# Peptides against a protein of PDB entry 7AE7: the designs that were tried, part 174

Target 1, 321 residues: chain A of PDB entry 7AE7
Amino acid sequence: KVYKDLREFLEVLEQEGQLIRVKEEVNPEPDIAAAGRAAANLGKNQPAVFFEKIKGYKYSVVTNVHGSWQNHALMLGLDKNTSTKDQFYELNRRWDKFPVPPNVVKREAAPCKENVIDKDINLFEILPLYRINEQDGGFYISKASVVTADPEYPDDFNKLNVGTYRIQVKDRDRVGIQALAMHDIAVQLEKAEAENKPLPIAITIGNNPLVTFMASTPVGYNQNEYEFVGALQDGVPMDIVKSDLYDHLYVPAGSEVVLEGHIIPRVRTVEGPFGEFPGSYSGARLQCEVKIDRITHRTNPIFENLYLGIPWTEIDYLMAL

## One batch from the design tools (peptide; made by RFdiffusion4, then SolubleMPNN)

Design b2_p21_5_s2 (from b2_p21_5, 13 letters changed)
Fold by OpenDDE base, seed 2:
Structure b2_p21_5_s2 (fold): chain B 321 residues (1-321), chain A 21 residues (1-21)
Amino acid sequence: as target 1 above (321 residues)
Amino acid sequence: MENEEVEKLNKERNRAAEEAF
């Protein structure tokens, strides 16, 4: 089984008994994090948790999508009871199929392009934002696949980076991004900042689960994460679409929300604290700031966000394969 | 109203982080 988007995966999770649907209206805090903790207490078969109604918001939230070995087996299109050993064997077998180039679809065929916001941008109207941890210094987007390119080689598809970074919401149209020196985005940003130029960025939310998996998996600077997604789909290409603002950036065609903008050159603002692990907070630091210039989104977009409530966290599963 | 309260809370939390740095 191959998935085009998050929605096809959530349907399979629900059919397999690996998704809990919360139909009652919940408060963003503490109910989202509390329900995630309650789901994690169900043992090894930790389901995704889908919140249909969040008080004060128009759209839904899903958490813990990658939060179990059963969900990882289903992501690979395997039986949910496939052992971690057999999942790893199948992952490695498929990895050897790299590269599998993606299909570039037309804008009119891409679900992420159904709606556009290009003025009066307010992230709180599109994303049901909440504190992931009680002591977080703000609201975080913790499960985005962030697309950037090499500013010296913008047309080199092998240098197109899709990574996962800590993103704090700073204002209606601004986010802080943690670009650490070990991240490929930091190399690209250094080149842009040397010339005092903005770095083009697309922050994609609610993707095909293999895109989210590959965005959390370190690859070589000259390797494209989308070509690994095609390999992990057993040689079936994934679908990508050109960004609206930038000819050289491509986003997953099925993304629930795409935030297009730029990293402001040579600007640093306070970001944090954030609970990276249960009971541990990173200190506040000066980090990069992104201006959001355009949003594209599916009708009734699903905000996929990371569950961090108890060990094993969703990040532990994303890093363990 | 509720989104404005959430936006206000986020700005207050970000300010508290800036004052702690």
Scores: peptide ipSAE 0.000, ipTM 0.276, DockQ to the pose 0.865
Fold by OpenDDE base, seed 4:
Structure b2_p21_5_s2 (fold): chain B 321 residues (1-321), chain A 21 residues (1-21)
Amino acid sequence: as target 1 above (321 residues)
Amino acid sequence: MENEEVEKLNKERNRAAEEAF
């Protein structure tokens, strides 16, 4: 099974008994995090948790999408009871199919383009934001696939980077991003900041589960994560579309929300604290600031966010391979 | 700083909720 988007994957998770649907209205805090903890207590077969109604918000949240070996098997289109060993062998077999170039679709064919916001941007109108951990210094977007390019080689598709970074919401139209020196985004940002130029960015939320997986998987600077997604789809290309602001940035066609903007050059703002591990908060640091200039989104967008709680966390399954 | 940022974001959430409904 290949998934075009998050919705096709959530349908399979629900059919396989790997998704809990919460239909009653919940409070963003503490109920989302509490339900994630309750799901984590179900043992090794942890389901995704889908919240249909969140008090003070229009749209839904889903958490723990990658939060089990069953969900990981289903992501690979395998039987949910496939052993971790057999999942690893199948992953390696498919990895050797790299590169599988993506299909570039027309704007009109991309579900992420159904709605546009280009003025009066307010992230709180689109994303049901909440504190993941009780002591977090703010609201985090923790499961975004962030797209950037090399500013010296913007047309080199092999240098297009799709990565997962810690993102703190700072304002209606601004987010902090943690770009570490070991990340490909840091190389691209250094080049932009040398020239005192903004770095174009697209923050994509609610993707094909293999996009989210590859965005969390380290690859070479001259390797495109979308070409690995096609390999992991057993040779079926994924669908991408041009960003609205930038001809050289491509986003997953099926993204629930796309935040298009720029990293502000040579600006650093306080980011954190964030509960990366149970009982461990990373201290506040000076991090990059992103201005959001345009949003595109699906109708009734689903906010996919990472569950961080008592072990086993969703990160443990995303990083376990 | 940290508490003031959380309070700002919470105020923004509440405002966005009031404007949304």
Scores: peptide ipSAE 0.007, ipTM 0.320, DockQ to the pose 0.095
Fold by OpenDDE base, seed 3:
Structure b2_p21_5_s2 (fold): chain B 321 residues (1-321), chain A 21 residues (1-21)
Amino acid sequence: as target 1 above (321 residues)
Amino acid sequence: MENEEVEKLNKERNRAAEEAF
């Protein structure tokens, strides 16, 4: 089975008994985190948790999408009871199909383009933002696939980077991003900042589960994560679409939300703390600041966000294969 | 200080991966 978007995957998770729907209105704090912890206590078969109604917000949240070996097997289009060993064997077999180039679809064919916001941008109107951990310094977007390019080689598709980074919401139209020196985005940012230029960025939320997997998987600087998604789809290309602001940035056609903007050159602002691990908080640090200039989104967008709970997090499953 | 925490986290992740195999 191949999935075009998050919605097709959530449908399969629900059919397989690997998704819980919370239909009653919840408070964003503490109920989302509490329900995530309750789902984690179900043992090895941790389901995704879909919150249909969140007090004070218009849209839904889903968490723990990658939060079990069953969900990971289903992501690969395998039986949910496929052993971790057989999942790893199949992942490696498919990896050898790299590169599988994506299909570039027309704007009119891309679900992420159904709605546009280009003025009066307010992230709180689009994303049901909440504290993931009790002592977080703010609201985080923790499961975004962030698209950037090499500013010296913007037309080199092999240098297009799709990565996962810690993103704190700073204002209605601003986010802090942790671009560590070991990340491909830091190389691209260094080139832009050398010339005192903004780095174009697209922050994509609620993707095909293999896009989220590849965005969390380190690859070479001259390797495109979308070409690995096609390999992991057993040779079926994924669908991408050109960003609205930038001719050189391509986003997943099925993304629930796309935040288009730029990293402000040579600006650093206080970000954190964030509970990266249970009972462990990263300190407050000076991090890059992104201005959001445009939003595109699906009708009734689903905010996919990371579950960080005891004993195993989604990160542990995303990094364990 | 920053590099030692990242190195410690990477070592703990690598150890958890090695213990899972």
Scores: peptide ipSAE 0.000, ipTM 0.360, DockQ to the pose 0.021
Fold by OpenDDE base, seed 1:
Structure b2_p21_5_s2 (fold): chain B 321 residues (1-321), chain A 21 residues (1-21)
Amino acid sequence: as target 1 above (321 residues)
Amino acid sequence: MENEEVEKLNKERNRAAEEAF
């Protein structure tokens, strides 16, 4: 099975008994994090948790999408009871299919383009933002696939980077991003900042589960994560679409939300703290700031966010392969 | 300085959240 988007994957998770649907209205805090912790305590087969109604917000949240070996098997289109060993063998077999170039679809064919916001941008109107951990220094977008390119080689598709970074919401149209020196985005940002230029960025939320997986998987600087997604789809290309603001940035066609903007050159602002692990907070640091200039989104967008509960968090499954 | 800046930013974010609801 191949998934075009998050919604097709959530449907399979629900059919397989790997998704809990919360239909009652919840408070964004503490109920989302508390229900995520409760779901993580249900044993070895941790389901995704889908919150249909969040007080003060228009849209839904899903968490713990990658939060079990069963969900991971289903992501690979395998039986949910496939052993971890057999999942690794199948992943390695598919990895050898790299590169599988993506299909570039027309704007009109991309679900992420159904709606546009280009004025009066307010992230709180689109994303049901909440504190993931009680002591978090603010609202985080922790499961986005962030698209950037090499500013010296913008037309080199092999240098297009799709990565996962810690993103803190700072204002209605501003986010902080943690670009560590080991990340490809930091190399690209250094080049832009050397010239005092903005770095174009697309922050994509609620993707095909293999996009989210590959965005969390380190690859070579001259390797495109979308070409690995096609390999992990057993040779089926994924669908991408050109960003609205930038000719050189491509986003997953099925993304729930796309935040298009730029990293402000030579600006650093306080970000954090964030609880990356239970009882472990990454301290406050000076981080890059992104201005959001345009949003595109699916009708009734689902905010996919990371669950950081008890040991064997969703990040442990994203990094364990 | 760093803690005061974090506290200021937290107040600004909480206000921006309250104004969005």
Scores: peptide ipSAE 0.000, ipTM 0.255, DockQ to the pose 0.081

Design b2_p21_5_s3 (from b2_p21_5, 15 letters changed)
Fold by OpenDDE base, seed 2:
Structure b2_p21_5_s3 (fold): chain B 321 residues (1-321), chain A 21 residues (1-21)
Amino acid sequence: as target 1 above (321 residues)
Amino acid sequence: MEYAAVEEENKARVAAAEAAF
């Protein structure tokens, strides 16, 4: 089984009993995090949790999508009871198919382009934002696949980076991004900042689960994560579409939300704290700031966000592969 | 002292964004 988007995966998770649907209206805080913790207490077979209604917001949240070995097996299109060893064997077998180039689809064929916001941008209208941890310094987008390119080689598709970074919401149209020196985005940002130029960015939310997985998996700077997604799909290409603002940025065609904008050059603003693990907070730091200039989104977009709670957390599964 | 000042700055900024929704 191959998935085009998050929705096709959530349908399979629900069919396999690996998704809990919360139909009742919940408060963003503390109910989302509390329900995630309650789902984690179900033991090793932790389901995704889908919140249909969130007080004060128009749209839904899903969390813990990668939060179990069963969900990882299903992501690979295997039986949910496939052993961790057999999942690793199959992952390695498929990895040898790299590169599998993506299909570039037309804008009209990309679900992420169904709606456009190019003025009066307000992230709160599109994303049901909440604090993941009680002591977080703000709202986080913790499971986005962030697309950037090398500003010196913008047409080099092999240098197109798709990474996962912690993103704090700072204003209706501004986010902080943690670009650490060890991340490929930091190399690209350094080049842009050397010239005092903005770095083009697309923050993609609610993707094909293999895109989110690959964005969380370290690859070489000259390797495209989308070509690994095609490999992990057993040689089936994924669908990408050109960004609206930038000819050299490509986003997953099926993304629920795409935040297009730029990293403001040589600006650093306070970011954090964030609870990366229960009882472990990364201190506040001066981090990069992104201005959001355009949003594209699917009709009734699903906000996929990371579950952080009692171990094993979703991040433990994303990093364990 | 520095951490607490930074946390309050972030909280104030988020509250301003919330009030703008």
Scores: peptide ipSAE 0.008, ipTM 0.353, DockQ to the pose 0.080
Fold by OpenDDE base, seed 3:
Structure b2_p21_5_s3 (fold): chain B 321 residues (1-321), chain A 21 residues (1-21)
Amino acid sequence: as target 1 above (321 residues)
Amino acid sequence: MEYAAVEEENKARVAAAEAAF
């Protein structure tokens, strides 16, 4: 089984008994995080948790999408009871199919383009933002696939980077991003900042589960994560679409939300603290700031966000294969 | 680039950005 988007994956998770649907209106805090913790406490077979109604917001949240070996098997389109060993062998067998180039679809064929916001941007109108941990210094977008390119080689598709980074919401149209020196985005940002230029960015939320997996998986600087997604789809290309602001940035065609903007050159603002692990907070640090200039989104967008609870966390499953 | 010169320019920009919030 191959998934075009998050929605097709959530449907399979629900059919397989790997998704809990919360139909009652919840408070964004503490109910989302509390229900995520409760789901994680169900043992090794942790379901995703889908919140249909969040008080004060229009849209839904899903968490713990990658939060179990069963969900990982289903992501690979395997039986949910496939052993971790057999999942690993199948992952490696498919990895050897790299590269599988993506399909570039027309704008009109991309679900992420159903709605556009290009003025009066307010992230709180599109994303049901909440504190993931009680002591977080703000609202985090922790499961985005962030698209950037090499500013020296913008047309080199092999240097297109799709990565997962810690993103704090700073204002209605501003986010902080943690670009560590080991990340490909840091190399690209260094080149842009050397010339005092903005780095173009697309922050994509609610993706095909293999996009999220590959964005969390380190690859070579000259390797495209979308070509690995096609490999992990057993040779089925994924669908991408050109960003609205940038000719050189391509986003997953099925993304629930796309935040298009730029990293402001040589600006660093206070970001954090964030609870990366239960009872462990990374301190406040000066981090890059992104201006959001355009949003595209699906109708009734689903905010996929990371579950951070008792180990194994969702991030541990994203990094364990 | 001396990291120190970028850091001082950055502090001034951060202070200007923080004053705009």
Scores: peptide ipSAE 0.005, ipTM 0.364, DockQ to the pose 0.032
Fold by OpenDDE base, seed 1:
Structure b2_p21_5_s3 (fold): chain B 321 residues (1-321), chain A 21 residues (1-21)
Amino acid sequence: as target 1 above (321 residues)
Amino acid sequence: MEYAAVEEENKARVAAAEAAF
């Protein structure tokens, strides 16, 4: 099976018994992290956890979407009981289909464009933000697929980067982003900062599960993750749409939320601490800052966020392939 | 707004991290 969006995948997870739905109103802290830990303690068959109601917020959260080999098999459209070995063989077989160019859809056909916020930006109105770990220095967006391009070659689609980065919420319309020197975004940012120009960015949340997987998978600088998503869909193109602010940035058509903005050139602000692993904190550091200039979102957007509560976290499954 | 308290709590944590750095 191929999935157009997160919602189609969550439907399959629920049908396969790989999603727990929490219908009662929960507190953002500690209940989301506690329920994620409880679900992870159910053993190797770790379900996604969907929180329908969060106190103080309008919308829902889902965690642990990629948090098991069963969920990973289902992401590939395989039987949930497919062995890790057979999943790896199938992934490699599909990888050889690269490149599979995406379909560019019209704005009116893209679910991520259902609603627009272009003034009085407030991330807290759209995202049910919480601390993933008790000692985190703030709220994190930890499962976003971040879209950037080469500022010297903005029209070179092969240099379009879709990556996963640590993102801390700093204000209503500002986020800190950890762009490490080994990431393609850091190369693109260096070029923009050399000219003291903003780097255009789109932070996409709640995607087709293969987009999230590929955004967490290192590829070449002259390769875009969307063409691998099409390969991993066994040759079925994914759907992308132009960002509203930038003609050269393309976002997944089915994203739950798209934060469009820019990395502020030559600005560094304190970001962290963050608990990347249980009992292990990345300390506070000076990191880049993004101004959010526009939000587009689906009606009743689902905030997909990373689960980090126990050894064999969701990130271990995203990086194990 | 119900999230306003959560926003202020986050702002206080960010400010505390900045002051500790």
Scores: peptide ipSAE 0.407, ipTM 0.897, DockQ to the pose 0.843
Fold by OpenDDE base, seed 4:
Structure b2_p21_5_s3 (fold): chain B 321 residues (1-321), chain A 21 residues (1-21)
Amino acid sequence: as target 1 above (321 residues)
Amino acid sequence: MEYAAVEEENKARVAAAEAAF
């Protein structure tokens, strides 16, 4: 089974008994994080948790999508009871199919383009933002696949980077991003900042589960994560579409929300703290800031966000494969 | 790389993968 988008994966998770649907209105805090903790307490078979109604927000939240070995098996289109060993065997077998170049679809064929917001940008109107941890310094987008290119080689698709970074919401139209020197985005940002130029960015939320997986998987600087997604789909290409602002940035065609903008050159603002792991807060530090200039989104967009809780966080599963 | 130029190769890969799933 190959998934075009998050929705097709959530349907399979629900069919397989790996998704809990919360139909009652919840408070964004503490109920989302509390329900995620309750799901984590179900043991090794942790389901995704889908919140249909969040008080004060228009749209839904899903969390813990990758939060179990069963969900990872289903992501690979395997039986949910496939052993971790057999999942690794299948992952490695498919990895050898790299590269599988993506299909570039037309804008009108991309679900992420169903709606556009290019004025009066307000992230809170699109994303049901909440604090993941009680001591978080703000609202985080913790499961986004962030697309950037090499500003010296913008048309070199092998240098197109899709990565997962810690993103703190700073304002209606601004987010902080943690670009560490070990990340491919930091190489690209250094080049842009050397010339005092903005770095183009697309922050994509609610993707095909293999896009989210590959964005969390280290690859070479001259390797494209989308070409690995096609390999992990056993040779089925994924669908990508051009960003609206940048001809050289491509986003997953099925993304629930795409935040298009730029990293502001040579600006650093306080970001954090964030509870990355139970009992360890990454302190507040000076980090880069992104201005959001355009949003594209599916009708009734689902905000996929990371579940963090004690013990076995969703990140532990994302990093374990 | 121009991904639009790889469409025919991708069609063949899709057909091979669909037979395996």
Scores: peptide ipSAE 0.025, ipTM 0.387, DockQ to the pose 0.011

